# Designs tried in a protein design run: peptides against a protein of PDB entry 6J07. Part 41

Target 1, 107 residues: chain A of PDB entry 6J07
Amino acid sequence: GQRGWFCGSVSQDLRQFWVAEGGTISDPRAADFLFSCDASHPDTLRIYQSLDYIEDNATVFHAYYLSAVANAKIKNSVALGHFILPPACLQKEIRRKIGSFIWEQDQ

## One batch from the design tools (peptide; made by RFdiffusion4, then SolubleMPNN)

Design b2_p15_7_s4 (from b2_p15_7, 7 letters changed)
Fold by OpenDDE base, seed 1:
Order: structure tokens, then sequence, then C-alpha cells
Structure b2_p15_7_s4 (fold): chain B 107 residues (1-107), chain A 15 residues (1-15)
């Protein structure tokens, strides 16, 4: 199954979509997918500080991915890899190298 | 920072 954890920054609508698509909601340690809309949110910061994340066994994704999936007309047209949400301290450099994040482009 | 970026790119490649 798809077990997801959600930062408090993620709207209830996106959480509901996750569940509607067959996902379940769990704590970060049990989750297969970690979703956040704010790298600076305390919930997300705790993930970045966790051993699982430090040891590269966890990845945080921007929850906008779920919105993109919800609006997609073609299955598998949304690439999850485009929605990796790195710590704030890395974002500036990442933008410099690969461009703005996808969740920022429509703003 | 560079090491973290490397890890990020590796993550992207792994997906």
Amino acid sequence: as target 1 above (107 residues)
Amino acid sequence: LEEDLKKYRELLDSL
C-alpha cells in the first residue's frame, strides 16, 4: 500500500485526495511517502533532522505533486522526482543549477 | 552544501 505522512502545512484537501486514491496516512517512520508544502515548517524540519533522512532513507516531496496528479489527464504524466522538497538551505543552490521548483512556477 | 546537492541529484536519478 501507499503510506503517507503529511506535514501540517499540507491542506486537508490534498490529504483527502491521497486517501481517496487508496493511500493511508501514517507517522513519518512508517510512511513510504513524506509530503510537505513548507520546508521550514517544524514538522518538516523534524524530518530533515531524523536519522532516516540523514542516512538518505527518506525523501520529502512537495504535496503539490498530489494536486498535479489530481489534475493530470494522462496517467503517469506527473513525475514524482520533480517534486522532491529539499531543505531550505539547499534550495537556492538547486534553483541555480536546475531552475525553479515546479511548485513555484505557477505562482 | 555540495555534498547535499549531490545527494539530491542522486535522489532524482533514483526515481
Scores: peptide ipSAE 0.054, ipTM 0.656, DockQ to the pose 0.057
Fold by OpenDDE base, seed 4:
Structure b2_p15_7_s4 (fold): chain B 107 residues (1-107), chain A 15 residues (1-15)
Amino acid sequence: as target 1 above (107 residues)
Amino acid sequence: LEEDLKKYRELLDSL
């Protein structure tokens, strides 16, 4: 199944889309996917500070991925890997190396 | 996804 956790920064519409597509919503520890729209949100910060994340057993994705999926004309054409949301303290350096994030390009 | 995750983790480790 698809168990997802959502930061408070994620709109109810995107959460509803997740459920409509067959997903369920769970706490971060039980979730297979972690979604956020704000790396600086307290909910997301707690994820980054967790042992699971520090030990590379958790990944946070930008919830804009769900919007992209909802609007995609071809199923499975949206790459989840392009939506990894790193901690705010790392984003500047990451942008220097790989360029702007996809959700920033579409804003 | 796996390839993307590996690349990303390697990037993070280099920071």
Scores: peptide ipSAE 0.078, ipTM 0.676, DockQ to the pose 0.065
Fold by OpenDDE base, seed 2:
Structure b2_p15_7_s4 (fold): chain B 107 residues (1-107), chain A 15 residues (1-15)
Amino acid sequence: as target 1 above (107 residues)
Amino acid sequence: LEEDLKKYRELLDSL
């Protein structure tokens, strides 16, 4: 199964979609996928400060990925890697190099 | 995902 953790910034609709697709909701330590809509939310900040994240054993994804999957016409057409949510302190420089994040483009 | 993660890590290392 797919275990997911959700920041408080993620809507209940997206959480429900995750469960409807066969996912389960877990604490961040046991989760396979970490979802957030706000890199500055206290929940997400705690992830960035965790040893798992610091040691590159965890990745936070923007929950907009789930919305994109829900609306996708073709299965597996949405690349999860495009939804990596880095800490706020790195986002400006990342945008400079690769452009705006996909969730920002659609907002 | 694996390739994307590698590219992302490489990008972070270059910042």
Scores: peptide ipSAE 0.068, ipTM 0.666, DockQ to the pose 0.065
Fold by OpenDDE base, seed 3:
Structure b2_p15_7_s4 (fold): chain B 107 residues (1-107), chain A 15 residues (1-15)
Amino acid sequence: as target 1 above (107 residues)
Amino acid sequence: LEEDLKKYRELLDSL
């Protein structure tokens, strides 16, 4: 299945796109994909603090991925791995090593 | 933090 959880930071438009593409919306525990637009949002912080995340059984993705997919002309041209949203404590170091995140480049 | 970053890189490689 394609079950997704959405942080409150994600717009309704992106949620609707997910559903339009065949996805369903579920709670974090049942979700296959976790989407957020803000690593500091309380909803997302709760994910980072969860046992599933701590044990590396969960990954949070930036919801901008959905926007990128919507605008893509070539199927599978958008790599989900480029949209991993790490905790805030890691972001500065990541930027220093591999550059700005994709969602920041278009803002 | 370096250990966490390493785990992040490994995660990226697995996707």
Scores: peptide ipSAE 0.040, ipTM 0.642, DockQ to the pose 0.057

Design b2_p15_8_s1 (from b2_p15_8, 7 letters changed)
Fold by OpenDDE base, seed 3:
Structure b2_p15_8_s1 (fold): chain B 107 residues (1-107), chain A 15 residues (1-15)
Amino acid sequence: as target 1 above (107 residues)
Amino acid sequence: SAAQARIKEEIARAA
């Protein structure tokens, strides 16, 4: 399915793009994809503390993924896995091991 | 994919 939940940090443009591409918008529990632009946003924090997330049954993705897809000549060339948005407390260590996140490189 | 796996591991470790 293509049901998505969106943090309040995600622009309306990206939400509209999701719908335009055939997606629907749902609550976090019913969503297949969870999108956020801010790991520290209250909406996203509630996801991180949810039972589904704690039990590793949910993943939050940075909504910049949608922008990358929109701009890509080959949409399937954009790897969703590169846009995993971890809790803020983990990001520094991740940057040390893997490097800067994709959504940070074009800022 | 290796980087993605490491990210998932970090998340799981903190959860």
Scores: peptide ipSAE 0.022, ipTM 0.586, DockQ to the pose 0.068
Fold by OpenDDE base, seed 5:
Structure b2_p15_8_s1 (fold): chain B 107 residues (1-107), chain A 15 residues (1-15)
Amino acid sequence: as target 1 above (107 residues)
Amino acid sequence: SAAQARIKEEIARAA
């Protein structure tokens, strides 16, 4: 399904785009997709601390994914996997091994 | 990049 949860760090415009594309907005427990623009935001931190996330049953994505899709000539040309938003404590090591995140490059 | 698609695996490894 296209049920999404949004951190308070995500703009209303991106939320509206999600709905316009057929998505719905729900609580994080019911959501299929979790979007955030800030791994350190309290809303997102609560996700990282949840059992669903700890047990690898949830993934947080950077909401910039939605912006990228909105601006893409071909919507499916944007790979969701590139927008996984890990906890802040892991980002430094990830950057060292993989490189800068897409949302950091395109901002 | 394509390598960034493996962030999930990296999270699992680093966690």
Scores: peptide ipSAE 0.022, ipTM 0.579, DockQ to the pose 0.068
Fold by OpenDDE base, seed 1:
Structure b2_p15_8_s1 (fold): chain B 107 residues (1-107), chain A 15 residues (1-15)
Amino acid sequence: as target 1 above (107 residues)
Amino acid sequence: SAAQARIKEEIARAA
């Protein structure tokens, strides 16, 4: 399905885009997708601390994914996996190995 | 992609 949860750090415009594309908004436990713009936001931290996340049954994505989809000219050209938002404690190491995150390049 | 997989691995390692 297309049930999404949104951190308070996500703008209303991106939430509205999600709904316009056929998505619905739900609580984290019922959501198929979890969106955030800030790994340090209290809402997102609660996700990282949840049992579902610790057991690898949940993934947080940067909401900039939705902006990229909205701007894409080629269908299915945006890879959701490139927008995984890891906890802050992991981001420095990831940048060393892979490079800057996509949302950091465009902001 | 390789990048996607690596990110997932890092998350799993920290959990």
Scores: peptide ipSAE 0.022, ipTM 0.588, DockQ to the pose 0.070
Fold by OpenDDE base, seed 2:
Structure b2_p15_8_s1 (fold): chain B 107 residues (1-107), chain A 15 residues (1-15)
Amino acid sequence: as target 1 above (107 residues)
Amino acid sequence: SAAQARIKEEIARAA
């Protein structure tokens, strides 16, 4: 489905884009996609602490994915997997091994 | 992609 949850760190514009593209907004337990712009935001931290996330049944994505899709000439060219937003405690090590995240490169 | 797989591996290692 296309049910999405949004952290308070995500702008209303990105939420509106999601809805305009056919998505709906729901609570995190019912959502198919979880979007955030800040791994340290209290809303996102609660996701990381949830049983669904701990048991690897949930993934948080950076909402910049939606911006990338909106601006892409070919929407399918944007890989969702490149927008996985891990907990802050893991980001430093990930950057060391893989490099900066896409949402950081475009800033 | 290789990058995607590596990210997931790092997350799994910390779990």
Scores: peptide ipSAE 0.023, ipTM 0.577, DockQ to the pose 0.068

Design b2_p15_8_s2 (from b2_p15_8, 7 letters changed)
Fold by OpenDDE base, seed 5:
Structure b2_p15_8_s2 (fold): chain B 107 residues (1-107), chain A 15 residues (1-15)
Amino acid sequence: as target 1 above (107 residues)
Amino acid sequence: SEAQRRIQQAIAEAA
């Protein structure tokens, strides 16, 4: 499904795009996708602290994914996996091993 | 590493 939860850090435009593409907006427990623009935002931190996330049953994605899809000539060319938003405590190690995040490159 | 594990798990969840 396309049930999405959005951190308060995500713009209304991106939320509207999600709905325009057939998505719905739901609470985190019901959501299939969790979107955020800030791993340090209180809303996102609550996700990271949730039982679902701790048990590896939830994934947070950077909402820039939606912007990339909206602007892509071929929408399926944008890989969702490139937009995984890990907790801040892991980001430095990830950058050291695989480079800067895509949302940091394109901003 | 922990970072690699987390990314792989997240990718699997998103697939």
Scores: peptide ipSAE 0.026, ipTM 0.629, DockQ to the pose 0.102
Fold by OpenDDE base, seed 2:
Structure b2_p15_8_s2 (fold): chain B 107 residues (1-107), chain A 15 residues (1-15)
Amino acid sequence: as target 1 above (107 residues)
Amino acid sequence: SEAQRRIQQAIAEAA
């Protein structure tokens, strides 16, 4: 499916792009994709605290993925896996091992 | 569109 949930941290432009490309917007439980621009936003924190997420049945993606797709002529490839947005408590360790997140590099 | 194709690919990979 193409149902997406959006944190309040995501701009209306990115939401509109999702819809323009055939997506729909839904609540997080019905969504196929969860998008956020802020791991510390209350909306996103509620996702991280949800049973679905705790049981590894949900993944939050940084909404910058949609911007990258919209500007695909600039980037050679856009891999969704590069846009996984982990909880803030894990980000420092991930940066130490893998490096800065792609959305941090492009901002 | 190309953007739509990429999103569809992501959907397929995540399914």
Scores: peptide ipSAE 0.073, ipTM 0.659, DockQ to the pose 0.090
Fold by OpenDDE base, seed 1:
Structure b2_p15_8_s2 (fold): chain B 107 residues (1-107), chain A 15 residues (1-15)
Amino acid sequence: as target 1 above (107 residues)
Amino acid sequence: SEAQRRIQQAIAEAA
């Protein structure tokens, strides 16, 4: 399914793109995908603190994924896994070992 | 949801 939850940090344009591609918008508990543009936004922080997330049953993705899909010649070529948005407390260490996040490279 | 669980599981197994 394509039920998505969106943090308040995500623009209306990206939300509209999701719907235009056949997605729907739902609450976090029912959503198949969780999108955010800010790991420090209160909406996203509540996700990180939720039981579902703590038990590894939820993943937050950076909404820039949707922009990448929109601009790709082959939409299936965009790997969703590259857009995982981890909590801020983990980001510095990840950057040190793997490098900058994709959404930071194009920004 | 099922999709989120599957994605998270795949990530964990790819460690």
Scores: peptide ipSAE 0.030, ipTM 0.593, DockQ to the pose 0.422
Fold by OpenDDE base, seed 4:
Structure b2_p15_8_s2 (fold): chain B 107 residues (1-107), chain A 15 residues (1-15)
Amino acid sequence: as target 1 above (107 residues)
Amino acid sequence: SEAQRRIQQAIAEAA
């Protein structure tokens, strides 16, 4: 499905882009995709604390993925897997092993 | 659009 949940940290523009490309917006439990721009935002923290996430039945993606897709003419490819947004407490270790996150590279 | 195609691909891969 194309149901997406959005953390309050995600801009209205990215939400509108999701809808414009055929997506719908839903609550986290009904969503097929969970988008956030801030792993420390209270909305996102609630996701990380949810049973679905704890049981590895949910994945949070950085909403910058949508921006990258919108600008695909500039980027050669956009892989959703590169935009997995883990909890802040895990990011340091992941960054050590894999490298900086794609949404951090232009900063 | 190309963006739509890429999103659809992501949806398919996640299914």
Scores: peptide ipSAE 0.074, ipTM 0.663, DockQ to the pose 0.087

Design b2_p15_8_s3 (from b2_p15_8, 9 letters changed)
Fold by OpenDDE base, seed 2:
Structure b2_p15_8_s3 (fold): chain B 107 residues (1-107), chain A 15 residues (1-15)
Amino acid sequence: as target 1 above (107 residues)
Amino acid sequence: SPAQAAIKAAIAAAA
């Protein structure tokens, strides 16, 4: 599906791109995709505290995924799995084992 | 190109 929820940390440009590509915007319960640019934003924290997330039935993705899609070339692959946004309390350990997140590399 | 646009849309719409 193409139903997406957006944290307040996500720019209007990325929301507009989502809609331009055929997506719709919904509440987090109905959404197929949850997008955020900030794991510490109150909107995202509420997702991490939800029963759906606690029961491992929800995943938050960094909205930079949409920027990558918008700028992708035909020979490039944009893998959604590279954009999973975990809670802030887990990020340091993940960076130690896997390296910096893809949305941090272009900074 | 049209092909690039189609691929971008497909990637964005993948669910």
Scores: peptide ipSAE 0.025, ipTM 0.588, DockQ to the pose 0.053
Fold by OpenDDE base, seed 1:
Order: sequence, then structure tokens, then C-alpha cells
Structure b2_p15_8_s3 (fold): chain B 107 residues (1-107), chain A 15 residues (1-15)
Amino acid sequence: as target 1 above (107 residues)
Amino acid sequence: SPAQAAIKAAIAAAA
């Protein structure tokens, strides 16, 4: 399904886009997708500390994914996997190995 | 940690 949870760091515009595309907004436990714009935001930190996340049953995605979808030239050309948002403690090492995250490149 | 390694692997595989 398209049930999504949104960190407080995500703008209302992106939330509205999600709904316009057929998604619904739910609590983290019911959500199929978890969106955030800030790995250090208290809302997102609570996800990282949750049992579902620790047991690898949850993944947080950067909400910039929704912006990329909205502006995509070809429908369904945006890969969700490029938008995995890991905890801050992992990001430095990831950047060293595979480069800057896609949401950082336009800034 | 195993969780950290898994996350790194998932990102690398998807990139």
C-alpha cells in the first residue's frame, strides 16, 4: 500500500503531494513508508530507536524522494533505494565510500 | 554493528 509516516521535518507541500498521488498518512507502526528530512530530528531518532527499525523491519527515506518524483521526466524513473536515510552516525562513512547523498547534491 | 553493516550494504546495493 501507500501508507506513509512523516517526520515533523517534512514540509506540508511534500505531504500534500503524497496524498495527491494516492497515498495516505498514518502513524509509524501502520506506515509502509517512513519519510524524513533530518536524521537528527527527534521524530526520526525515535524511529531509529524502535524495535521495528532495530530488527530491520523498517526503513527511513529522505522526503526529497517525493520532490524527485514530482519533477521526474519519465514516470517511475526515480529509484526509492537512492533515498534511504541512515542514522547520522553512519552517514560520514557512507559518503566516503559511495559519495554524497542525492538530496545533498542540489544544495 | 550488524545493523550498521546492513544499512550500509542496503544503500550500496540500491545506489
Scores: peptide ipSAE 0.034, ipTM 0.657, DockQ to the pose 0.109
Fold by OpenDDE base, seed 3:
Structure b2_p15_8_s3 (fold): chain B 107 residues (1-107), chain A 15 residues (1-15)
Amino acid sequence: as target 1 above (107 residues)
Amino acid sequence: SPAQAAIKAAIAAAA
């Protein structure tokens, strides 16, 4: 499916792009994709604290993925896996190991 | 490094 949940940190433009591409917007429990631009936002924190997330049945993606897709000449050239947004407590270690996140590089 | 590869793979697999 193409149901998405959006943290309040995600701009209306990106939400509109999601819908324009055929997606729908739903609550986190029904969503196929969870988008956020801020791991510390209360909305996102609630996701990280949810049983679905704790049990590895949910993944949060940085909404910049949608921007990357919008700007890509080849749609499928953007890998969703590069846009996983982990909890803030893990981000420093990840940056230390693999470098800055894609959404940070383009800022 | 192997550690970087493992982390990248883990992140990719979580998607």
Scores: peptide ipSAE 0.032, ipTM 0.634, DockQ to the pose 0.071
Fold by OpenDDE base, seed 4:
Structure b2_p15_8_s3 (fold): chain B 107 residues (1-107), chain A 15 residues (1-15)
Amino acid sequence: as target 1 above (107 residues)
Amino acid sequence: SPAQAAIKAAIAAAA
């Protein structure tokens, strides 16, 4: 499905793009996709603390994914997996192993 | 550990 939850850190523009592409906006429990722009935002922190997330039944993605899709000539060329947004406490170690996150490269 | 599991998952997803 195309049900998405959005952290308050995500702009209205990105939310509108999601809807324009056929998505709907729902609460985290009903959502198929969880989007955030800030791993330290209270909304996102609540996700990380949820049972669904702790039990590996949920993944938070950086909403920059939507920007990348919007700007891609071929929408399916953008790999969602590259936009996993881990808790802040893990990001340093992940950067060490994988490199800087895509959403950080344009900053 | 949960942290290592998350790192591994992230690496796998980025592969």
Scores: peptide ipSAE 0.034, ipTM 0.658, DockQ to the pose 0.101

Design b2_p15_8_s4 (from b2_p15_8, 7 letters changed)
Fold by OpenDDE base, seed 2:
Structure b2_p15_8_s4 (fold): chain B 107 residues (1-107), chain A 15 residues (1-15)
Amino acid sequence: as target 1 above (107 residues)
Amino acid sequence: SAAQEAIKAAIEAAA
């Protein structure tokens, strides 16, 4: 299925793109895909605190991935692995080791 | 759609 959950931080345009491409919007427990633009948003924090996430059965992706897909003719490639959105408490160390996140680079 | 299929495939591969 194409069930997606969206944090309140995600724009209506990206949600509309998801639906226009055949996706549906659901609650986090039913969703196949979890999208957020802000690891510190209360909606996303609740995901990180959920049993599904703690047990490594859920992954949050930055919704900028959807924008990249929508503009794929301009992008050289779109690698989903670059769009995993970790909790804010881990981001500083990740940036130190790997560099700035892709959604920060294109701003 | 092609976009949805690509998203799904990428997510499934990465997860």
Scores: peptide ipSAE 0.038, ipTM 0.634, DockQ to the pose 0.286
Fold by OpenDDE base, seed 4:
Structure b2_p15_8_s4 (fold): chain B 107 residues (1-107), chain A 15 residues (1-15)
Amino acid sequence: as target 1 above (107 residues)
Amino acid sequence: SAAQEAIKAAIEAAA
């Protein structure tokens, strides 16, 4: 399904886009997708601290994915895996190995 | 470790 949870850091515009594309909004436990724009936001931190996340049953994605989809000229050309949002403590090491995150390149 | 697994997953997803 297309049930999504959104951190408070995600704009209403992106939430509306999700719904416009056929998605629904739910609590984290029921959601198929978890979106955030800030790994340090309290909402996102609660996800990282949850058993579902610790046991690798949940993944947080940067909501910029939705912006990329909205702007994509070819549908399904945007890879969700490129938008995994890891905890802040891991980001530095990840950047060393794979480079800067996609959502940081426009800054 | 969990950290190494997360890094591995990120690398694989970005490839």
Scores: peptide ipSAE 0.033, ipTM 0.644, DockQ to the pose 0.106
Fold by OpenDDE base, seed 1:
Structure b2_p15_8_s4 (fold): chain B 107 residues (1-107), chain A 15 residues (1-15)
Amino acid sequence: as target 1 above (107 residues)
Amino acid sequence: SAAQEAIKAAIEAAA
């Protein structure tokens, strides 16, 4: 589906892009995709604490994915899996094993 | 926790 939830940390421009591409915006329980730009934001923390997330039925993605899609020469060439946004407690170990997150490379 | 380890594994598999 094309239902998305957005953390308050996500800009209005990225939300508008989602809608322009045919998506709709919903509450997190109804959403097919969860977008955030800040793992420490209260909105995102509530997702990480939810039963759906704990039971591996939800995934949070960094909203920079939408920027990457917007800028891609081939829209379907952007891999969503590269934009999984994990809780802060896991990020250090993940960076050590896989490297810097894609949304951090231009910062 | 078990949940955190599962999440870590899923992220690594998706990378």
Scores: peptide ipSAE 0.030, ipTM 0.641, DockQ to the pose 0.101
Fold by OpenDDE base, seed 3:
Formats: sequence, C-alpha cells, structure tokens
Structure b2_p15_8_s4 (fold): chain B 107 residues (1-107), chain A 15 residues (1-15)
Amino acid sequence: as target 1 above (107 residues)
Amino acid sequence: SAAQEAIKAAIEAAA
C-alpha cells in the first residue's frame, strides 16, 4: 500500500510530495509507512509506546528519506535502512558504532 | 507513481 502517517515534525512540503506522488495520509495503525523528523516529538513518542512498535510490527523512518528519493537522479543510491529513526535513548549508541545519521550530516 | 513504488519496494526490502 501507499498509506503514510506523518509526525507533526514533518514539513508540509514533504507531506505534499508524498501526496503528489500518489500517497495517502492515514492514522498510524492503518499506515504502511511511518515518517518523522523528531524522535522526541510527542507524536513519534506515542508510536514508540504503541503495541505495534513494541511487538516489532512498526518502523519509523526519518522523512528526509523522501527528500533523498526526490533527488535520486543525483544520488547513486538511497539505502532506506539508513533512514530508520530509532528512539532517542538508542541514538547515542548507534552514532558511536555507525556514525552520525544521514539527516544530521546535511544540517 | 514510480517514486511511491520505489519507496514501497525499498521499505519492504529493508524490513
């Protein structure tokens, strides 16, 4: 499916891109994709606390991935796995092992 | 669209 949920932290431009490309916007439970730009935003925190997420049936992606897709003609590849947005409590350890997140490198 | 399908495929592959 092409149903997406968006945290309030995601810009209207990225939401509009999603819709313009044929996506629809839904609640988290019905969504096929979950997008956020802030792991500490209350909307995203509610996702992390949901049964779907706790049971590993949900994944939150940083919405910057959509920007990367929009500019794919410039980028050689877009690895979606690098755009997983984990809870804030895990990010420090991940940065230590793998390095800064892609969305942070362009800030 | 092509972009949406690409996103879908990428997400499914990464899951």
Scores: peptide ipSAE 0.038, ipTM 0.628, DockQ to the pose 0.290

## One batch from the design tools (peptide; made by RFdiffusion4, then SolubleMPNN)

Design b2_p16_1_s1 (from b2_p16_1, 7 letters changed)
Fold by OpenDDE base, seed 3:
Structure b2_p16_1_s1 (fold): chain B 107 residues (1-107), chain A 16 residues (1-16)
Amino acid sequence: as target 1 above (107 residues)
Amino acid sequence: VIDKLLERHKKVLAKL
């Protein structure tokens, strides 16, 4: 699917890129992909608190993924899995286990 | 919860 939801923390440019690539924008419940740039943003917090998320039926990705895709030379070469955005309270421990997040490394 | 997220990370990579 190509349905995506965007937190208010995501720039209009990234949203436009998503649409330009054939994606559509929908509400979180209908979306196949959830994008955010801020785990502490109220929009994202509502996702983390949702039944779909707590039942492991939803995943939030950092919207920097779209920037990486836009800049990639090879189509579909960017690994979406590296852009999972966990709740803020878990990020320190996750960094300890798997290393710094990719969107932080590129800064 | 952390373990679930780690596993989800691996699953997403495997699907791509």
Scores: peptide ipSAE 0.079, ipTM 0.670, DockQ to the pose 0.310
Fold by OpenDDE base, seed 1:
Structure b2_p16_1_s1 (fold): chain B 107 residues (1-107), chain A 16 residues (1-16)
Amino acid sequence: as target 1 above (107 residues)
Amino acid sequence: VIDKLLERHKKVLAKL
């Protein structure tokens, strides 16, 4: 199974979808996937400041990924890599390099 | 740090 951690910024609907798809919810250290909707949320900031993240052993994804999966007509058509949520201080430069974030495009 | 995140992005894509 897939273990996920969720920032408080993530809606209950997205959490429920995760569980409905067979996922479980865990603390950040046990999780396989970390989901957030806000890089500036205190929960997410704690992830960015954690040893796991600093040592490149953790990745935060925007929870909009789950919404995209839920609405996808083609199975496995949604690329998780496009949903990496970097710290706020790096987002401008990342947008310059790879373009606007996918979750911002649908807002 | 930015390059690190970009590489992480690529690695995630490769695993999918």
Scores: peptide ipSAE 0.083, ipTM 0.672, DockQ to the pose 0.323
Fold by OpenDDE base, seed 2:
Structure b2_p16_1_s1 (fold): chain B 107 residues (1-107), chain A 16 residues (1-16)
Amino acid sequence: as target 1 above (107 residues)
Amino acid sequence: VIDKLLERHKKVLAKL
């Protein structure tokens, strides 16, 4: 099954899409996927401070991934790996290494 | 820490 946790920054539409695609919504500890639209949101900050994240057992993804999947002609053409959402304090350095984040390119 | 996140990126891409 696909268990997902959602930051409060994620719209209800994206949550509904997740459920419509067969996913369920759970707490962060039980979730297979963690989604957020804001690395500075208090919900997401709590994830970054959690033991699971610090020990490299958790990854936060930008919820824009779900929008990309919803609009993709080929479902498997959207790579989840391009949507890793790092803590705000690391984003500038990461952009220098891998380029601008995909969720920022359409703005 | 940055290197760790880059490694996660590579691992996720390899899994898909």
Scores: peptide ipSAE 0.081, ipTM 0.669, DockQ to the pose 0.315
Fold by OpenDDE base, seed 5:
Structure b2_p16_1_s1 (fold): chain B 107 residues (1-107), chain A 16 residues (1-16)
Amino acid sequence: as target 1 above (107 residues)
Amino acid sequence: VIDKLLERHKKVLAKL
């Protein structure tokens, strides 16, 4: 099973998709996957400030990953690694090094 | 911090 935590910025539709695909919803400490649509949302900021995140034991992913999976013709073609959501203050520098974020390319 | 996140990105990609 897959345990996921969701920031309040994530739509109910994406949460429902997660559950429909066999996932469960849990608190951040128990979750295997942390999803957010907003690095500046208070829920997400609390994750970035947590010991698990600071100690490199947690990763926040942009929930657009779930949308991409839902819409993909080939489900295995969606790479979770492309959806890491870093803190807002680091995003500009990260874009410089690895390019624009995938969730920004289609908007 | 940035280097750490970049390394994490690479590791996640390698696991897929």
Scores: peptide ipSAE 0.078, ipTM 0.668, DockQ to the pose 0.304

